# Peptides against a protein of PDB entry 6O8C: the designs that were tried, part 59

Target 1, 262 residues: chain A of PDB entry 6O8C
Amino acid sequence: VGLRYEKISLPKIHPRYDLDGDASMAKAVTGVVCYACRTASTLLLYQELMRKGVRWLVELVKDDYNETVHKKTEVVITLDFCIRNIEKTVKVYEKLMKVNLEAAELGEISDIHTKLLRLSSSQGTIESSLQDISSRLSPGGLLADTWAHQEGTHPRDRNVEKLQVLLNCITEIYYQFKKDKAERRLAYNEEQIHKFDKQKLYYHATKAMSHFSEECVRKYEAFKDKSEEWMRKMLHLRKQLLSLTNQCFDIEEEVSKYQDYT

## One batch from the design tools (peptide; aimed at target 1 Y17)

Design b2_p26_3_s1 (made by RFdiffusion4, then SolubleMPNN; from b2_p26_3, 11 letters changed)
Fold by OpenDDE base, seed 2:
Structure b2_p26_3_s1 (fold): chain B 262 residues (1-262), chain A 26 residues (1-26)
Amino acid sequence: as target 1 above (262 residues)
Amino acid sequence: SRAEEEERRKEELEKKFKEELEEEEK
């Protein structure tokens, strides 16, 4: 998801002196650069909002992680307690078996003990997965949000302001060209000034377009691409956390079935 | 001559234009 903007280009600037044509051209240039200013502002705003969203999502995922860790810890405690109780029971039944009592029950309890130990081993895998997730979320990890501060455009770059200055210069020339057009004919000196202003207009316009393309659009696109990649990874991470949580619940449920034997 | 004066004025305007462009590049 990103902002869509139209590709803009400058009108062709003809070198021929034409008061009507020059006024029309200047108007068109003014419009294009004005659009660039507005677009640059919008792109900047989008990035700033996205940075806030990124920070928010990081905190959300950290909370999810902490909840999962908490649940895992609870399950480990419960499982360990159950294992200890079953082990005590096994010892008691082994003693009873020596006096030829309740051999069938000992077999069942021993099987339960084996199953619980298998569940305990799975907790190690969950722990390893959580550690991996933690490392990815840590500073310098693969899911660090440092890119959000580095990529794209920032208010401190003053791109909009720079474009606005150029737009002001262009607009001033445009208004002069409107006046020149109204005069229908200029004296020789005024004609020469008009020609030089036209060159200035070209210079300002090309500078504005280059700045817009290279400093605003390109950096925005880089930010957008990076944000999309990062977002996909974060969403996947959340799914992993959910999966781990569900595994903990499944283990807890299974352990509850054996609590009747303790 | 009138033509020479016009050329001088043109040269002055060209010089001024170049100076303005250089100032804007700073």
Scores: peptide ipSAE 0.018, ipTM 0.509, DockQ to the pose 0.555
OpenDDE base, seeds 1, 3, 4, 5: peptide ipSAE 0.016, 0.018, 0.010, 0.017; ipTM 0.507, 0.521, 0.486, 0.456; seeds 3, 5 fail the geometry check

Design b2_p26_3_s2 (made by RFdiffusion4, then SolubleMPNN; from b2_p26_3, 11 letters changed)
Fold by OpenDDE base, seed 1:
Structure b2_p26_3_s2 (fold): chain B 262 residues (1-262), chain A 26 residues (1-26)
Amino acid sequence: as target 1 above (262 residues)
Amino acid sequence: EEKKRREEEEKKLKEEFEKWLKEEEE
């Protein structure tokens, strides 16, 4: 899960003045920082898409929850109605038994009543489970999505733009070093400028790599890890909701078998 | 062209995300 990217490192920068070596080094540095810019952009895009996915999944699970609650409510109403009807029937048969000694049918109805009460008890367990799920989905709950807004990199961080600025500086020096290489030999003043530019290149390159590693990659990895964990938990919760829904259907089906006696 | 490239990359990432979701649901 997540984007695969290659680990990048800066080439070795030698302190020795070498026009050919410096041009080659500058080219390599430009390539590395260019890759960092592209990678940072891709990592940002991935995170933005994941944030959208997180929001979508939250809404989906909330819908599932509401549907389950609705079904549970329906079953409770049906079950309660059935229980009340059976209780009335029991009372009637008790009165009849005093007059006509019809004991066998009363026993059967009483057994049904007992079974319905057991089903009602199981419905209480479903309610408790739904409350637990609701608490987990609530603001501040264990499955809150606040991390998605806090973790990782954001467009507002301007990481890609910052890296691009550094890349531009590095690229400018690289182009100058290509020119210097073409001259084969520099005058004293130009040589000194070249040396200073090499120091600047080093500074920009190290700054770019540090920024990429610390502000892009590290934060991305943290976001990715949190997202994966959260997603697994959410999917598990969705399965729990499905299980509860199925339990409601099972209860409803069983109640339907006894409705003929009411 | 760059806009098109970004759109294609976004589409690909979305598809990968959807695939991952399906795999985790199974």
Scores: peptide ipSAE 0.021, ipTM 0.463, DockQ to the pose 0.011
OpenDDE base, seeds 2, 3, 4, 5: peptide ipSAE 0.008, 0.020, 0.021, 0.020; ipTM 0.453, 0.485, 0.490, 0.486; seed 2 fails the geometry check

Design b2_p26_3_s3 (made by RFdiffusion4, then SolubleMPNN; from b2_p26_3 with V21L)
Fold by OpenDDE base, seed 3:
Structure b2_p26_3_s3 (fold): chain B 262 residues (1-262), chain A 26 residues (1-26)
Amino acid sequence: as target 1 above (262 residues)
Amino acid sequence: EEEEEEEEEEEELEEKFEEWLEEEEE
């Protein structure tokens, strides 16, 4: 569940000169842009934390993969050894059958041999599955984490700092408008400065909101969507590895039953 | 370059301000 933020919009700016209205408007604009700065900072922090989580999960899944490969290798060695021993036994019994020994014992050993060969075939399927998993985790694979470094916002973009600069300019104008309001009436020259500052306020506010929407929010949402998709795929992959591990244990257990006959 | 962009932004704001002043005097 991603961070919830409220959709913010700038208040309407009336072109009419009104010291009370302009001070109130400037206060509202300052509040909105301040919220944008805080939100941008929070969204950035979330993404940085998620990037750390992604790296951690990649390493965890790589470890799970290596453990599964190791277990598979052990089982293959054990199985191959058991097959070779049973094949030697079969050859001995075939020679004895030529000398009128009981056919029943040869049948049992032959059945064991057939079962072991089936288990060996299953190992080939496990190997193929592990190779597929490896390809998906490899650089350029479907589960590569390169997106985490490309998508979203980064500290290097300085989006929060850029918004803070605009907020500072807006705040300065707001404080001036608060003073102007206290004077109740301005001289002509001061009135013209006030009007000019009102236009500057609007410009800075619009720039801040555009930057927030396009460079912070949009990129965050894209990062969030990709992260959720990737995370689901990684968790599924981990379940597949667990299944393969369990299959290796099952094969090992079955082979152990036949080792007593060799 | 950043100073030149700030000066151009100030000039554009001054032009818009003059237009706005003319609209308020009407």
Scores: peptide ipSAE 0.017, ipTM 0.492, DockQ to the pose 0.146
OpenDDE base, seeds 1, 2, 4, 5: peptide ipSAE 0.008, 0.007, 0.014, 0.016; ipTM 0.476, 0.472, 0.482, 0.473; seed 1 fails the geometry check

Design b2_p26_3_s4 (made by RFdiffusion4, then SolubleMPNN; from b2_p26_3, 12 letters changed)
Fold by OpenDDE base, seed 4:
Structure b2_p26_3_s4 (fold): chain B 262 residues (1-262), chain A 26 residues (1-26)
Amino acid sequence: as target 1 above (262 residues)
Amino acid sequence: SEEEKREKEEKELEEKIKKELEELEK
């Protein structure tokens, strides 16, 4: 059901100049943004893996389809052959019946013929279903995997890198604030720089959080939702293919019962 | 340039934050 991640929020930033408080705040901010970076990376990785999985599943289902088509074709050939043979037999017995011979046998063979024709009629339904499945799997079909390339985050978006840049800026300020804290008291100019850096920290942090939420998390969630929907459809399709395959086997089994008469 | 625009936006935001912080310190 996708990756679980913790909700993160920035700590409250107090406007008051406080070297101890500012250092602590900066540490917390660094931690939060660091988590965002790691999470973004993890989310990206997950999506990339899922994309691979999607491609794999598509190929698997295509293979299933081809197998089903093959089986269907085999059954059709066998069934048609049996029907033709039975029809020949029926004709022979009909001729014999005209001379009052083999009446009981003719009835039995005719019944078999009727059963085979019923089986043959089901092949049309199977064929139609296979055609539908083929259309759904085709390019532009309802089960196309184009969404996997469109939805979510991609390495080309460079979201992790962007966040990392912001994290670097924040971390630098944090380290400076640690130093400032150690000094216990700053000169006027240094104090002004500290205050300015605090503002920068806030800016970078806010930007990071916004980017993380809007470009990473949101897109990931969209990808997740699409993947779940698509997966359900694909699973259903596979079940349908399995059902069709089983129908073919059932027909084959029935035909085998009458092979002695063909 | 896009970079110049970003720099301007950053400066504007910094100024806004600065003003807000100054108001809160009063």
Scores: peptide ipSAE 0.025, ipTM 0.443, DockQ to the pose 0.078
OpenDDE base, seeds 1, 2, 3, 5: peptide ipSAE 0.019, 0.017, 0.017, 0.021; ipTM 0.538, 0.488, 0.543, 0.518

Design b2_p26_4 (made by RFdiffusion4)
Pose (drawn by RFdiffusion4):
Structure b2_p26_4 (pose): chain A 256 residues (1-92, 99-262), chain P 26 residues (1-26)
Amino acid sequence: VGLRYEKISLPKIHPRYDLDGDASMAKAVTGVVCYACRTASTLLLYQELMRKGVRWLVELVKDDYNETVHKKTEVVITLDFCIRNIEKTVKVVNLEAAELGEISDIHTKLLRLSSSQGTIESSLQDISSRLSPGGLLADTWAHQEGTHPRDRNVEKLQVLLNCITEIYYQFKKDKAERRLAYNEEQIHKFDKQKLYYHATKAMSHFSEECVRKYEAFKDKSEEWMRKMLHLRKQLLSLTNQCFDIEEEVSKYQDYT
Amino acid sequence: EEYEEEALEAIKEYEEYEKEHEEEEE
């Protein structure tokens, strides 16, 4: 979804010299830049937080991986150990009662369990190579896409907002005077140009730098999330597959 | 939210002022 904010544009700046109109115009412009500035700050937060989160979630899946491999090895030393019971040089030269019967069905399941465990390790390694630092789930898009604190985009907007704010405040004073001396009138007319210049620069910067890069980061994250849930579903299927093996071995562990 | 409301309100007031100013000219 991303941040739901309203897109607010600069009002039309009429060219006439009008102390009341210019004051009202400057106030409206300052307001739009503040909203743009404040919104630009939240967009940076959502990115910075997203990144802190992706980094953390990746490490958590690594814990879910290490937890699973810890039990896969924990169970193998039971399969290979309980196979050493019913399938060693102890269990099974002509013979008819030497145990080749109904227990031989269990040693069959235990052989298929030990072998099926083989491809578990093959799939388990494949996900480790995606969770690895250079793998195809590395959060490299996170540090490339979108804006950063080092970009200083908010403070850049802030510098322009200050120019605009100072002018508005002066325009209020001018409106109060109802008439401006000669030189002051001219200066006021120039400051009106400056105000428009600063505002359009701040607005276009907000659009082409903050929002554009933010949306690019937003789409990269949606793409990366699909990959993530897809891997988490697979790792989970490997975890359940182990508890299954633990369950089907903990039955045969108790024999007579 | 507050900045958005203030910006919309200021823009509205400015547009109203410009409309009244054009009516007076007519």

Design b2_p26_4_s1 (made by RFdiffusion4, then SolubleMPNN; from b2_p26_4, 11 letters changed)
Fold by OpenDDE base, seed 5:
Structure b2_p26_4_s1 (fold): chain B 262 residues (1-262), chain A 26 residues (1-26)
Amino acid sequence: as target 1 above (262 residues)
Amino acid sequence: MEAAEEAKKAIAEYEKLEEEREEEER
């Protein structure tokens, strides 16, 4: 679940010259852009933490994969050894059968041999599954983490700093409008400056909110969606690896029952 | 949370002031 943020829009700016209204408007605009700056910072921090988490999870799953491969290899060696020993025993008993000895025991050993061959065939399926997992984890695979470096916002983009510069310009105008309000009436020249500063405030605010929406929020949402999808696939892969490990243990346990016959 | 609520309050204050001015101009 990603960070929840509230979409706050800029208030409608009235074109009327009103010192009280303009001060109140400037306060509201300052508040909205301040919220955007803080939200952008929080969204960036979240993405950086998620990138660290992604890298950590990739390494964890690679370790799980290597452990599963190791266990599979161990079981294959044990199984192959057991099969070879049973095959030698079968050959000995087949020779003894020519002398009418040990007919019942040969039947049991042949059944064990058949069971071991079935277990050996299941190893091929495990190997194929491990190869599929390896291909998915490999560079350029379906579970590659390249998206985490490409998607979203990055500290190098300096989005928070760009928004902060615009916020500073807006805040300066707000403080001037607060002073203008306190004067109750401006001279003609000061009134023209106030009107011009109101246009500047609108320009800076619009630029800030456009930048926030397009370069912060949109990119964050894309990162979040890809992160959620990737995380689900990685968790499923970990479950698959655990299942394969358990299958190896089950085969090892089954083989151990026949070791007394070898 | 705090910054969002502050922004909403300031917007509400501005909207209320504009409504009062529009009523005075009628």
Scores: peptide ipSAE 0.338, ipTM 0.876, DockQ to the pose 0.961
OpenDDE base, seeds 1, 2, 3, 4: peptide ipSAE 0.333, 0.334, 0.333, 0.332; ipTM 0.873, 0.874, 0.873, 0.873; seed 3 fails the geometry check

Design b2_p26_4_s2 (made by RFdiffusion4, then SolubleMPNN; from b2_p26_4, 11 letters changed)
Fold by OpenDDE base, seed 4:
Structure b2_p26_4_s2 (fold): chain B 262 residues (1-262), chain A 26 residues (1-26)
Amino acid sequence: as target 1 above (262 residues)
Amino acid sequence: SSAAKEAKEAIKEYEEYLEKKEKEEE
């Protein structure tokens, strides 16, 4: 889960003035920072897509919850109706027993009544579980998606743009170093400029890679970790909802067996 | 990625260049 990226480090910069070496070095540095820019952009895009996915999943789970609540309510109504009917039947049979009629039928109906009451008691557990799920999905709950907006990198951070500015500076120096290499020898003033630009290139590159590491990669990893944890919890929640739904269906099926006696 | 490959190739080229220069100084 998540984007895989390679850790590419800046090459070592040799302090010696060497037009060929400096051009080669600048090419490598440009490549590394370019990679960092592209990677940062990709990581940002991934996080934005994940945020959309998180919101979508939250809505999906809320819908599942509402459906489960609805089903539970239907089952409760059906069960209560069945219980009331059985209770009426029990009362009728009790009156008949006073007139020496068959005790065996009363026993069967009484057993059904007991079973229905047990099923009714299980509804309390389902209700409690649904309330727990609701609390977890509520604002400020354990499954709130606020982390998705807080963690990671965001377009508003302008990290990619900041890196791109540094890359532009580095690229400009690289192109100059290509020209310098083509000249094979520089005048004294041009040599001094070259040396100064080499220092600037290193400064920009180091700044870019530090920014990339600290503000892009680190935050992305934190987002990824939180996303994985949250996703596991959400999947577990969905399983719980499914279990509750199945319990409702099981109760409904059991009640249907007794409807013929009412 | 293509960018990663290009970066690695450029690093390799630079490292090879440095190695050649070190040998010339020996």
Scores: peptide ipSAE 0.453, ipTM 0.916, DockQ to the pose 0.944
OpenDDE base, seeds 1, 2, 3, 5: peptide ipSAE 0.449, 0.450, 0.448, 0.450; ipTM 0.915, 0.916, 0.915, 0.915; seed 2 fails the geometry check

Design b2_p26_4_s3 (made by RFdiffusion4, then SolubleMPNN; from b2_p26_4, 10 letters changed)
Fold by OpenDDE base, seed 1:
Structure b2_p26_4_s3 (fold): chain B 262 residues (1-262), chain A 26 residues (1-26)
Amino acid sequence: as target 1 above (262 residues)
Amino acid sequence: SSAAEEAKKAIEEYEKLEKEREEEEE
C-alpha cells in the first residue's frame, strides 16, 4: 500500500567544456529535478489524504467502541435483573421445601442461578477488555494518531516550493545552454560565464535532489511505514470490538432462555 | 510517469552523447 515512485538519480556531470554535452546534460538535470518536484507534490498529497483517512478511522473506531460499551451495559442490566429474580424464586422455594417435587424444582432453579452467576463473571472480563481498548485509543495510547501530525511532510514545509525555486534556476541555465549550443562557439568571456553557470547548475541540482531525498522521500517512507502499521493495529482492534459485541449477544441469548423461570 | 520517462530519455541521450565523444577521443 502506498504510492510507487521511481528513483531517478542525476547524471554524472563531465567537467569538460562541451556546448553540446552541456546542453544535453542540462536537459537531463532539468528533467530529473522536474520529476522530483512533481513527485514531491504527489507524495505530499498522498500523506494529506492519509491523514484524513486516519482521522476518519479514529472516529469510526470510537463509535464502534461506544456501541460495544452500550451493548455491554444493556446486557449487564438484563443479567442483573434476571439474577435478582432467580434469587427471589430460590428463597420462595426454600421456604416451601416440604415436598420432594418442590425440592427437585429448587435444584433446577439453583443450577440456573449458578449459570447466571458464571455469565455475570464473564462480563467482568469483557469490561476489562473494553478498558484496555479505551486506554489504547486514549491520548498517549498505543493507537494514538499523534504520529500522523509528526511524521512525513506537510504543506507548511514548503518542500515543493523550495524545489520549484531550484528548478527555476536550473531551467534558466538550461535555456542559456541551449542558446550557447546554437552559437556553436562562445567568446572567451561568454565561455567563462558558461563554465560558471555549469557549476551553479550542479550546485542547484545537488541541493534539489538532496532536499528531495532527505526531506521528501525519506519522511514519506517513514510516514507510510507508520501508517501501515497503525492501520493494521486499528483494524485488529475493530475486530476485537466486534468479538466483544458478539460475546455480549451470546450472553444475552443465553439469559433469554432463563427468563421464563423468573 | 511522463515526467520520469522524459527524464530517463534525456539522461539516456546525454549518456549516449558522452559515449560518442569518448569514442572519438580514443
Scores: peptide ipSAE 0.393, ipTM 0.893, DockQ to the pose 0.959
OpenDDE base, seeds 2, 3, 4, 5: peptide ipSAE 0.392, 0.389, 0.393, 0.393; ipTM 0.893, 0.892, 0.894, 0.893; seeds 3, 5 fail the geometry check

Design b2_p26_4_s4 (made by RFdiffusion4, then SolubleMPNN; from b2_p26_4, 13 letters changed)
Fold by OpenDDE base, seed 4:
Structure b2_p26_4_s4 (fold): chain B 262 residues (1-262), chain A 26 residues (1-26)
Amino acid sequence: as target 1 above (262 residues)
Amino acid sequence: SSAAEEAKKNIKEYEELLKKEEEKEK
């Protein structure tokens, strides 16, 4: 999941002085760097939106966690209550058994008691799992979102602005080359300026594309990769929470079957 | 993107121009 962009390289610059060729070249170079600027801006925007999404997802998962904890607590209370009631019943039947009455019923109730205790023991496993999830979501945990603020490109980097400055310089030269082309022939001094500007254009363009590649694209790809990895982990965690919730519901359902005996 | 297509078009135009100039030198 990510923005698709095309890799467009700078055209080959011919060293020959040619007003038509140089104007055409400058136009092409301007287009490529313009594309880079727009792409950099789009990539930045995407990352900013993703950062918002990451924060949102973290809060969502925290809410899911809290709901699961609440449900678990509810089930524990219900289960403990049921166990206490069954234990009272067992004591009554044990007294009756001393007079050789209701032995079969005592066996049934004792079996229920054993089942309830097994359910109670499973709550410990659920609790440990919830604690693990909590630790992962905590600051410094494995699912911390600190990477979202560290990786990728940020507005504070001013990459788009830096590229725009270079683009402005290139565009200025392009417009001059367009004028030079219209003149069809330049005086010697103007020709020398043209040649010098051509070198400047190439320098600016190369700098822009290098900056784009190294500071925009590369960092974006790194951000994308980390975001995908983090997202997979978060989805897995949500599945774990769902599983724990379902376990709580299953226990609650089973306990409800024994409420008639309490 | 439109910007990418425009850039590609301009590159192609430049390359075609270069090709024409090379043909004149033959």
Scores: peptide ipSAE 0.396, ipTM 0.888, DockQ to the pose 0.936
OpenDDE base, seeds 1, 2, 3, 5: peptide ipSAE 0.394, 0.395, 0.393, 0.396; ipTM 0.887, 0.889, 0.887, 0.889; seeds 1, 2, 3, 5 fail the geometry check

Design b2_p26_5 (made by RFdiffusion4)
Pose (drawn by RFdiffusion4):
Structure b2_p26_5 (pose): chain A 256 residues (1-92, 99-262), chain P 26 residues (1-26)
Amino acid sequence: VGLRYEKISLPKIHPRYDLDGDASMAKAVTGVVCYACRTASTLLLYQELMRKGVRWLVELVKDDYNETVHKKTEVVITLDFCIRNIEKTVKVVNLEAAELGEISDIHTKLLRLSSSQGTIESSLQDISSRLSPGGLLADTWAHQEGTHPRDRNVEKLQVLLNCITEIYYQFKKDKAERRLAYNEEQIHKFDKQKLYYHATKAMSHFSEECVRKYEAFKDKSEEWMRKMLHLRKQLLSLTNQCFDIEEEVSKYQDYT
Amino acid sequence: EEMEETLEEMEEVNEEEEEELEEEEE
């Protein structure tokens, strides 16, 4: 979804010299830039937080991986150990009652369990190579896409907002005077140009740098999330497959 | 382009107001 904010544009700046109009115009412009500035700050937060989260979620899946491999090995030393019971040089030269019967069916399941465990390790390693630092789930898009604190985009907007704010405050004063002396009128007319220049610069900066990069980051995250949930589903299927093996071995562990 | 056009319109308005002021002074 991303941040739901309203897209607010600069009002039309009428060219006439009008102390009342210019004051009202400057106030409206300052307001729009504040919203743009404040919104630009939240976009940066959502990115910085997203990044702190993706980094953390990756490490958590590594814990879910390590937890699973810790049981896969924990169970193998039971399969290979209980196979050493019913399938060693102890169990099974002509013989008819030497145990080749209904227990041989369990030895068959245990052989298929030990072998099927083989491809579990093959798939388990494949997800480790995606969770690895250089793998195809590395959060490299996270540090490339979008804006950063080092970009100083908010404080760049803030510098322009200050220019605009100082002018608005002066335009209030001018409105209060209802008439401006000669030089002051001219300075006021120039500051009106400056105000428009600063505002359009701040607005276009917000658009082409903050929002554009933010949306790019937003789409990269949605793409990366699909990959993440797809890996988490697979790792989970491998975890359940182990508890199954533990379950089907903990039955045959108790013999007579 | 629109910013430049707005600035030109502001300059034209200012020049007309200066000419009117000079005519009044005269």

Design b2_p26_5_s1 (made by RFdiffusion4, then SolubleMPNN; from b2_p26_5, 14 letters changed)
Fold by OpenDDE base, seed 3:
Structure b2_p26_5_s1 (fold): chain B 262 residues (1-262), chain A 26 residues (1-26)
Amino acid sequence: as target 1 above (262 residues)
Amino acid sequence: SELEKNLEEARKEWEEEERRRRELEE
């Protein structure tokens, strides 16, 4: 679940010269852009935290993978040993069959041998599954975390700082407009300056909002969507690893039942 | 976007007002 933020819009800017209205408008604009700055900072922080989480999860899954591989290897060794021992026993009993005394026992041992061979065949499937998982986790694989570095906003983009600069410019004009309002009436030259400042205010505000929307919000949303998708896939992969681990334990348990015959 | 529309409208209004002002000063 991503961060919730309110959609912001600039207040209507009236072109008419009005000291009271202009001061009020400037105050509102300052508030909106201030909110944009804070929001951009929060969105950036969220993404940075998520990137750390992604790296952590990758390492966790790699550890799970290694544990599964280790368990699989142990089972393979045990199973192969058991098969070899049973095969030796089968050969001995086949020789004794010439005396017709051990026919029933030979049948039982032969059945065990067949079961063990079936278990051995399943190891190939487990190995294939592990290889698939490994390929997905490898660099360039489907579950690579390269997107986390590419998508979204980064501290190096200096988006918050850029917005802050614009906010400072806007705030300065707002303070001037407060002073102008207090004068109630401006001389002609001061009036012209006020009008020019109003144009500058509009320019800065527009630039701030465009930057916020295009460079902060849009990229954040893309990052969020990608992270959610990736996270679902990673969690599914962990479940697959757990399943494979359980299969290994099941095989080991079954093999243990036949060890008494070896 | 709605924001862009509002900004564009504001810009147009400003330009019209500035034009009127220039005409009055001429």
Scores: peptide ipSAE 0.023, ipTM 0.553, DockQ to the pose 0.161
OpenDDE base, seeds 1, 2, 4, 5: peptide ipSAE 0.021, 0.022, 0.022, 0.021; ipTM 0.556, 0.554, 0.562, 0.552; seed 4 fails the geometry check

